# Designs tried in a protein design run: peptides against a protein of PDB entry 6RGO. Part 82

Target 1, 392 residues: chain A of PDB entry 6RGO
Amino acid sequence: MALKLLGFNQDATCFSVISSNKGVTIYNCDPFGKCFELEKSTSNDEELDFLVEMLFSTSLIAVVDKTIGASKRKKLKIVNTKRKATICELTFPHEIMDVIMNRKIICVVLKSDQIFVYDISCMKLLRTIDVRGEKLKSTSKFRNSEAVGDIGVRVSLSTDNNSILCYSSYSKSDKENAPLNDIVVFDALKCIQINVLPAVHQSNIVCIACSPDGMLMATASEKGTIIRVFKTIDTENDEPILVNEFRRGSRPSRISEMKFNHDNTLLACVGESDTIHIFALPVTTTEADANEDDTLQQSSHSLSSSINGLQYISKGLANRFGKIIVSKIPTQSQQRHVAYIKIPENAKYRIGFPKDTTNTIHICGEDGNYLVYSIPRNEVGPCTLVKSNTFD

## One batch from the design tools (peptide)

Design b1_p24_2_s3 (made by RFdiffusion4, then SolubleMPNN)
Fold by OpenDDE base, seed 2:
Structure b1_p24_2_s3 (fold): chain B 392 residues (1-392), chain A 24 residues (1-24)
Amino acid sequence: as target 1 above (392 residues)
Amino acid sequence: MEEKLKELEKLLKEEEEELKKKEE
């Protein structure tokens, strides 16, 4: 049977799948088992396509049926899984491409490059962001370039209540085919643009991850060779702060998903390659807790592994034309993965980080495997398989 | 429409109460 993975919820307590014969199934991770099924509404052997976004471990899901006809692809249903009932239905002017939520906000991405931001509590529209309209204001000539294939606006939302929305936008280049290589950071609650990161890649951004607290953002382009991590809110001299530049690989490979763990110490990525990569982030010691004097002399031998100083070459060459060139981290300072998981070739996998265990990763595959891995501490190497389950 | 919004508000409130009980 063909399985299509919809992914993990925000805390990796559940994951959603499309089964060709059953419709949408939600699995609980621990204890492992089915917790919800949305029955196939059609008797036809049509290929099922859905968007499903779950609100943590709650009975609230957002569902888009993309299987049949242009009309269903424009409808968002909010469903109570305990009652198996549609609470509300919203209809959009264009096909829904993505849905993301937290406890405060639902964001709906349309094929028109519009983002509709809703207050989840009352389903009130807070903002319509028109990414194309913003480009039209910045560029004198917009051709209606139909987005060639899967190139569209990408979004990520913080899982906290601050509701930091990161989205890809079109560069201000006068080129008819300006890439989606800018990032906008947006406060979804206040409906205010916080930051703009110009030209973070040379090509279109195809994957974005916001940290759970909204303080960090990871980006990958169509090449998927380099992942960049930025601060979302903080700026240095009105310039974006590049925290990390990671090298996933030397060969181009699409990244389909990235996620931070709950303490912002790890970034995982998955895609078309046979390898999930896990990168270590520097622990941002907030200077605030330096005051408690507790003298416990535990001589933890600092294995001063030579993290050769990231010379923050903060010298962004402000080129005379107002293009903030994100300072390229020298290729020699590009960090590699600290851990990895080998996955079957041609199997699509999704990733999630559980809240309670910062060194554990959940993965699920279209091969019907749900796997829990332990991430090695203090060494570079493979993750260790801790638990496995199968689903169909 | 109003009854449906009341169901949504109730579900979100039940979640906020379940979260508070896990932090205690």
Scores: peptide ipSAE 0.168, ipTM 0.778, DockQ to the pose 0.673
Fold by OpenDDE base, seed 3:
Structure b1_p24_2_s3 (fold): chain B 392 residues (1-392), chain A 24 residues (1-24)
Amino acid sequence: as target 1 above (392 residues)
Amino acid sequence: MEEKLKELEKLLKEEEEELKKKEE
C-alpha cells in the first residue's frame, strides 16, 4: 500500500498518515494504535493527497483534501475527530500549500505566497501576510508566477502560546531572480514583525523550524548541507543572532523537516538522505548566581565554542537606498551531528520530539515503521532503538 | 456558522481546562 506521511503533532504523541486504501489515519504513539480515521471521499483509484495538522493530543484537526479538483485544494476544514464532524470550513483564493497551528493560532500558507493568520478560538482573520507584495515593494520587476517550481514560502510556528511565526521571504536584492532566502520573525498574536534576518542562505530556504518557545529558529537551503540556528529576538547585549552552524553533510540533499526538542538542547533534521542527523545546541548557561560552595569538579567540557565577533561592519556609506544589510554570516566552525539514525534510502521519514523525554526521538516512515530512539548524551554515535511498531 | 464556531470555542475551552487540571 502506498503510505504518505503527514507528520507528528506538536508534542509527538500522535502522527498522521495517508493510506491509499483508507484515507487519513491518525496513530497514537503510546499506547501505539489508531486513534482516528478519515475515510476517503472518492471511490476512484486516484492518489490521495491531504494536509492534516493536529492540535496536540486534542480532537481538533485541520484538513485539506488535495486529491481531486482545484476547488477542494482551496478548502480548509476544521474537524472534531471525536464527532467525525466538520466544525467549520474556510475557502481560500489559492491552493493551500501548508497549515500550521498551536493553541492560539492557525496559519494557512497559499500557493500565492500569502500567509493567512487566524485566531483559532473564533477563526477570525488576524493578518494576511503577502510575501510577494513585500517582494514587489522591494523589487520593481514582476516575476511571472509560473516558473517557480517546488519553491514556495516556508513557515514554522512556536508550539507555545507566544505564537512566534517564522517564514521565508524574498531577498530585497534588485536581481530578477531574488531567492526566498530572508527570514521574517512575526508575533502572530500581536500581528507585529519582530525581526528580519536577511540572506540567511545563498539559495532558497526550503526548511524552517521554530523552537517550542519561539526563541530559536533553524533554517536550511535547497543545498541542505548547512543548517543555521538563529535567535528570533535581538538581545539588548549585542549577542550574535547566529547561535550555531551545523554541517549535515558534504553532498547536497534536501532537508524536508527539522525540529527542536522541548528544552532547545537538540535539533534534528530529516530529508532525502539515508540519515537523520541530531545536533546539540549550545546550552545558554544562565549565570545563576552560583554561590561558592560544593567542589564537585565534574569536568563538563562545555564546548564553549567562543562565537567570537560577528562584527557587524556597519561601513557607514549612507547612500539613499535602504541598508541592504548583507549579513555576511561569517563561516563559523561548522559543528557535526552528535547523533544519527540510519533510515532506508528513498524512504520518507518524519520526526517528532516527545515533551516528557528530551533525549528521545520519535520517527515514522512511509515504509510503515514507527520507531522510538534514545539519543546518546555523552558520546557521538548512533541512536539506540527503544521501541518499534508497524502501521498500514 | 455561529453554532459551529461555538463548538470550536467549547472544544478549546475544554482542552484549556483539562491542561490546567494536569498542572495542578
Scores: peptide ipSAE 0.167, ipTM 0.779, DockQ to the pose 0.659
Fold by OpenDDE base, seed 4:
Structure b1_p24_2_s3 (fold): chain B 392 residues (1-392), chain A 24 residues (1-24)
Amino acid sequence: as target 1 above (392 residues)
Amino acid sequence: MEEKLKELEKLLKEEEEELKKKEE
């Protein structure tokens, strides 16, 4: 049967799938089993398409039926899964592309590159963010939906109550084809722009992850070769703080999802490649425990692969493009993965980090596998499979 | 509409009360 993965909830206690025969199914991770089913409204053999966002392990879900006609694709339903009842229905002017939530906020992304920010408690509209602004509305030929790589606005929301919203924005270049390579950091509760990270990649941003606490953000472009991690709020001399630059690979490959673990020590990425990559983030030692004299000789086995050659990026081209955050991190200091998971070729996978176990990752595949892996702490290597379940 | 918003408010309140009990 053709499965489509919708993803994990915020704490990886549940995941949602589309089954061609059944409609939407939500699975509980532990104990493993079906916890909710939304039956398809039609007997037709139409290819089902849905957005489902679950509020943690609660009975609250947001659902968009994208299967049938332009009218349903504009409707957001808030559903109580325990009562199998629609609490609220919102209709938007454009097709819904994404829905994200936490305990305080729902964000709805439209095909018009608008983000509608709602207070979840009363479903009151707090803000409409127009990412294109007034000027770009006229020149946007509706990107034909048939382009396999719909380079829309990407969003990520902190899972905490601070509700830090990170979204991709168009570069200020007057070019009709300005890339979505800026990031805006937005306080979704106060409706205030906190920060703007200009030109974080050379090409369109296709994946964003916000940390659970909203303090970090990871970004990947359509090339998917480099992942950058930034501080969201903090700046140094009014410049964005690049915390890490990770190399996923040398070959272009789309990243579909990234997630931080609960303590911001790990970043995972998944996409079109046969490999889930897990990167270690530097532990921000708060200065307090500097007293223990432990002369741990960091044997910096600098694998100094001496690629001396590319010094000559000519100074001249840097001035005209808005300050591309040129990684001050030398290309030699690009960190690789600390752990990996091999996945079947052509299988789409989704990732989740459980709250209670910072060294565990949940993954699920369109192949019908739900897998729990242990992440190695001290060694670079494969993750160890701990639990396996199947779903249909 | 008002009765439906009361159901949403109730669900969110029940979750906030369950979270407080896990932090204590």
Scores: peptide ipSAE 0.176, ipTM 0.786, DockQ to the pose 0.624
Fold by OpenDDE base, seed 5:
Structure b1_p24_2_s3 (fold): chain B 392 residues (1-392), chain A 24 residues (1-24)
Amino acid sequence: as target 1 above (392 residues)
Amino acid sequence: MEEKLKELEKLLKEEEEELKKKEE
């Protein structure tokens, strides 16, 4: 029977799936088992489609039924899983494309390229972000939803209380076909735009990950060959700080999900390829605690490739193209994965990092596998399978 | 609607208190 993965929660303690027969099921990771089931309301052989966003390991979930008709696709339900009860229902003017939350904020992404930001405690609307801006409203050609492929606004939210929202935005190019290649960093609590990263890729951004603390952001384009990691808040000379540029591969392949681990030392990516890639991030040693004497010259071959600061050469070619992020990193010096997991080519996988074990990754597949891997610290190689479970 | 929002606020508070007890 076809499983469809919805993903892990924020701390990888649970994951959600759609079963064609059962509806939405939530599994606990440890102890492994089914913890919630939302039964299919209709006996029809309609292909089930849902959005489900969990709030950590709490009884609170946000649910959107995308299966049946335009009316349900516009409804967000906040459900208590312990009571099996709908607490709140919100109706939006357009189809819901994504839902993301933390303990403070819920963000709802619409097909209209609008982001609705709510205070989760009272479901008060804090902000409506219009990603297209006012100027593009005049070109009333709703791109016929059929021909514009699965490229919409992407969002990621920090899991902490700072509630840093990163979203893809249209480049300010007056072209009707402006790519979604800008990133906006937004304080969702204060409702303030913090930063704008222009043209972080040449093509549309299809995947974004915010770090748990909101200090880092990873981006991937539709090509999925290069992943870029930026600081979210900090800028140098009003220019975005590129921390890392990773090469996933030489061949184009869509990245469906990226995640940071809880200490910002690892970035994982998964997608249409047979391989989950895990990249090491430079540990910013805060110079402060280096005072204690212990001279153990363990040759940390710090793969401190001193990525000499990618000076954005804002050379003053005010050409009609916005500031393009020119990577000065030679293609040969692009960092590769430090670890990997092989997955079946035809199975979609989702990833999660548990809070307590920074070198452990949880993965689940539409093949019905839940797998826990240990990530090697000191060597480049495959991850080691630690635990496996199956689900239906 | 207001009663449902009060139920949501209550549930979020109860879950925040349960989470604090698990982190202790």
Scores: peptide ipSAE 0.165, ipTM 0.781, DockQ to the pose 0.847

Design b1_p24_2_s4 (made by RFdiffusion4, then SolubleMPNN)
Fold by OpenDDE base, seed 1:
Structure b1_p24_2_s4 (fold): chain B 392 residues (1-392), chain A 24 residues (1-24)
Amino acid sequence: as target 1 above (392 residues)
Amino acid sequence: DKKKLEELEELLKEEEKELEELEK
């Protein structure tokens, strides 16, 4: 059967799939099993396409039927899975490209490069962000949406109540072909722009991850060779703070998903490559109470020594045109993965981090495998398989 | 509309309680 992965929920307790025979299925991770099924509305042999976003382990899901020929590509349904009933239905002027939510906010991304921000509690529209309209204030030409292909506005939302929204925006350039290489950080509750990170990549951004607390974001371009991690809110001399630059590989390969773990110590990435990469983030030692007493000289040869090189890079090379180009971290300071998982070639996988186990990663594949891996803390190497299940 | 909003608010309150039970 052809499976299509929709992904994990926010805490990796569930994942969603499209089965060519059944429609949408949601699986629980532990105990492993089917918890919800949405039957096909059409008997046609059309390739099913859906967006499904689940609110943690709750019976609340957002559903968009994106199946070809379906007049439903502009309709968002809020569904109670326990009752199998539609609570709310919203219709948009354009096709829905993405839906993301937390406990407070639903964001709906349209093919028009508009982001609709809703209060989830009442489904009230808080804001419409027009990513093209911000560009059009500088350049009067509507690009025909047909030529954009797989390049659109990307979004990520913090899973906490602060509801930090990160989205890709068009660079301020008089060029008709401005890339989606800026990031905007937005307070979705207050409807305020907090920060703008200009030209974080040379090409279009195709993947964004926000940390659960909204304090960090990871970005990858269509090249997928370099992942950059920034602070979302904090700036240094009105410049964006680059925390890390990770090298996934030397060969271009699309990154489809990135996730932070719940304590911001790990960043995982998956995509078209045969390898899931896991990177260690510097633990910002909060200057919490180092009460002086416990002399345990555990020689944590902490990876701390490599961090000192990043502070000096904040002197943005103002290129001749005053564009803050995030200075390429010298190739010597580009960190590699600390752990990896080998996956079948050409299999699409999705990733999730469970809340309770910061060194565990959940993965699922279009090959019908659900796998749980342990991440090594002290050694660079492969992850260890802990649990495996199959689904159809 | 009102009844559908009440159902949405009920689902969100069930989630808030489940979180408060996990934090104890």
Scores: peptide ipSAE 0.165, ipTM 0.755, DockQ to the pose 0.692
Fold by OpenDDE base, seed 5:
Structure b1_p24_2_s4 (fold): chain B 392 residues (1-392), chain A 24 residues (1-24)
Amino acid sequence: as target 1 above (392 residues)
Amino acid sequence: DKKKLEELEELLKEEEKELEELEK
């Protein structure tokens, strides 16, 4: 039977899947098992498509029925899984493309390139973000929905209460075909734009990850060869701070998901490649606590030799048009993965980092595998399989 | 609508409490 992965929750304690026969199923990771099932409402042999966003391990989920021909693609349902009841239903003017949440905020991304920001506690609309802005609405004939491929606004939300929202935006080019290559950083609680990172890639951004604390953001373009990590809030001379530039590979491959671990020491990426890549981030040792434990310095030095090529490229080349182009780190100084997981070709996988074990990664596949890997910290190499389960 | 929002607020408070009990 065809499984379709929906993903892990914020802390990787649960994951959701679509089964063609059963509908939406949620699995608990530890102890491993089915914890919730949303039965298929229709007997039709239609290919099921859903969005399901979980709120950690709570009974609260957001559900969108995206099944083709369904009038429900514009409806967000807030469901209590314990009661199997719809608590709230919101209807949007356009198809829902994505839903993300934390304990404070729900963000709903529409096919219209609008982001609706809600206070989760009362489902009050806090903000509507129009990513195209007013000027681009007049010139964009709604390109027939078929020919604009899977390139839309991408979003990521911090899992903490600060509720830092990162989203892709259209570059301010007078060209009808402006790429989604800008990033906006937004305080979703205060409804304030914090930062704008212009032209972080040459092509459309297809994947974004915000760190759990909202202090870092990772981006990947359609090429998926380079991943860039930025500070979200801090700027140097009104320029975005590029913290890392990682090389996933030499060949183009779509990245479908990226995640930071809970301490911002690792970034994982997955997609159409046979390999999940895990990258080490520089630990910002605050100078204050570095005094006593001399023993940990030796392991940091081996990682630091690869980090010494990351000059903080504080000075973007201001092009003649006042656009900051993030300078590319030279290909020789681009960091590679520190760890990897081999996955079956053509199997879609999703990733999650558990809160309590920063060296552990959870993965699940449309092949019906749930796998827990240990990440090596002191050597570059494969992750070690710790646990494996199967689901249907 | 109002009753459903009241039920949502109650559920979120119950779940916040369950999470605070699990984090202890």
Scores: peptide ipSAE 0.141, ipTM 0.745, DockQ to the pose 0.852
Fold by OpenDDE base, seed 2:
Structure b1_p24_2_s4 (fold): chain B 392 residues (1-392), chain A 24 residues (1-24)
Amino acid sequence: as target 1 above (392 residues)
Amino acid sequence: DKKKLEELEELLKEEEKELEELEK
C-alpha cells in the first residue's frame, strides 16, 4: 500500500501518515502505537492527499482534504481527535497549499501566494499577507506567471509563543520571472514585519525552517547544495546576520524538510538524497550568565576547532549590484555535516527533534519505518540506531 | 458558532494544563 508522510508534530511526540486504504493515521512515538485515525470518507480508488497539522501532542488537528477532484481543497477543518468531531470549518478563495500552527497562531498558505494568519483561540483572522500584491507594489509589471509546478510561497513558524513567521517573498527585480528568494520575518501576534532578508539564494527558496524560539532560520534553494542560517530579528547596520553556511553536497538535490533541535545546537535536513545531514550550530552563549562566580574548574577541553577568522571582506563591492546577500563566507569556510543517517534512495523521509533529548532525532519513512537515532557527540560520523518500529 | 468556540477554548485550556503538569 502507498504511504504518504505528513510529518512529525512540533515536539516529535507524534507523526501523521496517509494510508491509501485507511485515510489519515496519527502514531504516537513513545509508547509507539496508533493514537488516531481519520477514516476515508470516499469509496473511490482516488489517490488520497491531505494536509494534517497537529498541535503538539493535543487532540487538536487542522485537516485539509487535497484529494484530486475533491471540492474540499479550499476547506480547513479543525478537528477534535478525542471527540472525532469537526469544531470549525473555514473556506478559502483558493486551494490550500500549507498549514502551520503553534499554541497561538494558525497560518494558512494559499495557491494565490496569500498567507492567512489566525488567532487559534478564536479562529479570528489577524492578517492576510499578499506576497504577490507586495511584489506588484514593488515591481510595476507582474505577469501572472503561473509558478511552474511546486514553486510557491514557503513558510515556517516558531513553536514558541512569540510566533515568529518566516516566509519566502519575490525579489524586487524588474524581471517578469523574479524568484521567490527573499525572506520576510513577521511577528504573527503583533502582525508586524520585523525583518527582510533580500536575495538569500540565487534561485527560488523551496525549504525554510524557523528555530523553536524563532531566533534562527535556515533556508535552502531549488539547488539544495547550500543551506544558510540567519538570525531572524537581529541585524548588523541594518544588514541581515548570516550565522552559518552549510554545504549539504556538491550535486543538486531537493531538500524537502529542515528542522532545528530544541536548543538551536543542531540543524537536520532531509530530501531526495539517500542521506539525512545533521549540522552543528555555534552555541549562542547569551552574555547574561557571565556574572555568577562559581569556581568549578572543570577543564572541559573545548576542541578549539580552528574557526579560521571570518575575514570580513570589505564593504566596498556590495553597493553596485543590488544587495544580494553574497555569502561573505568564503567557499572554503562552508561547514559540512557533523552527523548523518543513510536512508533508502526511493523512500521519502520526515524528521523531528524530541524536546527532552537534544542529541536524539526521530525519522519516519514512506517505507513504513519509524526510527530513533542517537547523534554522535564530539565526533563526525554516522548516527546510531537506538529504536525501530514499523507501521502500515 | 458559540458552542464551537467554547469547544476550541476547552481544548486550548486542556493543553495549558498538560504543559503546567509537565513543568512540575
Scores: peptide ipSAE 0.164, ipTM 0.754, DockQ to the pose 0.734
Fold by OpenDDE base, seed 3:
Structure b1_p24_2_s4 (fold): chain B 392 residues (1-392), chain A 24 residues (1-24)
Amino acid sequence: as target 1 above (392 residues)
Amino acid sequence: DKKKLEELEELLKEEEKELEELEK
């Protein structure tokens, strides 16, 4: 049977799949089993396509039926899974491309490169962000919507209540085909733009991840060879916004998903390659909790010595020409993965980090495998398989 | 529909309580 993965929820307690015969199925991770099924509305052998976003472990889901020929690709349904009932239905002017949520907001991304931001509690529209409208004030030519269907606005949302929204935007270049290589950081609750990171890659951004707390953001381009990690907010201390640069590989390969773990110590990435890569992030010691446990100081000293290669680009040059040249971290200081998982080359996988265990990763595949891995802390190497389940 | 909005608010409050119990 052809399975299509929709992904894990925010805390990796559940994952969603499309089964060609059944429709949408939601699985619980522990105890492993089916918790919800959305039956196929049509008897036709049409390829099913859905967006499903789940609010943590709750009975609240957002659903979009994207099936070909379905007049429903512009409709968002909010469903109570426990009652099997539609709470709310919204209709948009354009096809829905993505839906993301947390406890406070829902963001709906349209094929028009618009982001609709809603207060989840009342389904009130807070903001419409027009990512093209900023470009049109400089360049009157809309990209015809017929351009290669895979290049669109990418979004990520913090899972916390601060609701930091990161999205890809068009560069201010006078070129008709300006890349989606800028990032905007947006407070979705206050509806305020916090920051703009210009030209974070040379090509379109195809994957974004926000940390759970919204303090960090990871980006990957179409090349998928380099992952960059940025601070979302400028700190007063003239610290570089670019905190990490990771090398996934030497060969181009698309990254489909990235996720931070709950304590911002790990970044995982998955895509078209045979390997899930896990990178270690430096723990940003906030100076406040320096008082108690002396014992863990010994291990931090060895990693700090190699980071000295970050050339301070002084703020002074950025103001005149508006191009923050992201100084390429020298190729010698590009960190590799600390851990990896081998996966079948032809199977799409999704990743999730559980809240309770910072050294555990959940993965699921279109091959029907749900796998739990332990991440090694003391050595660079393969993850250890802890639990395996199958689904259909 | 006011009744459907009340149902949405109830689901969000159930989630906030489950979190407050997991953080204790």
Scores: peptide ipSAE 0.167, ipTM 0.756, DockQ to the pose 0.667

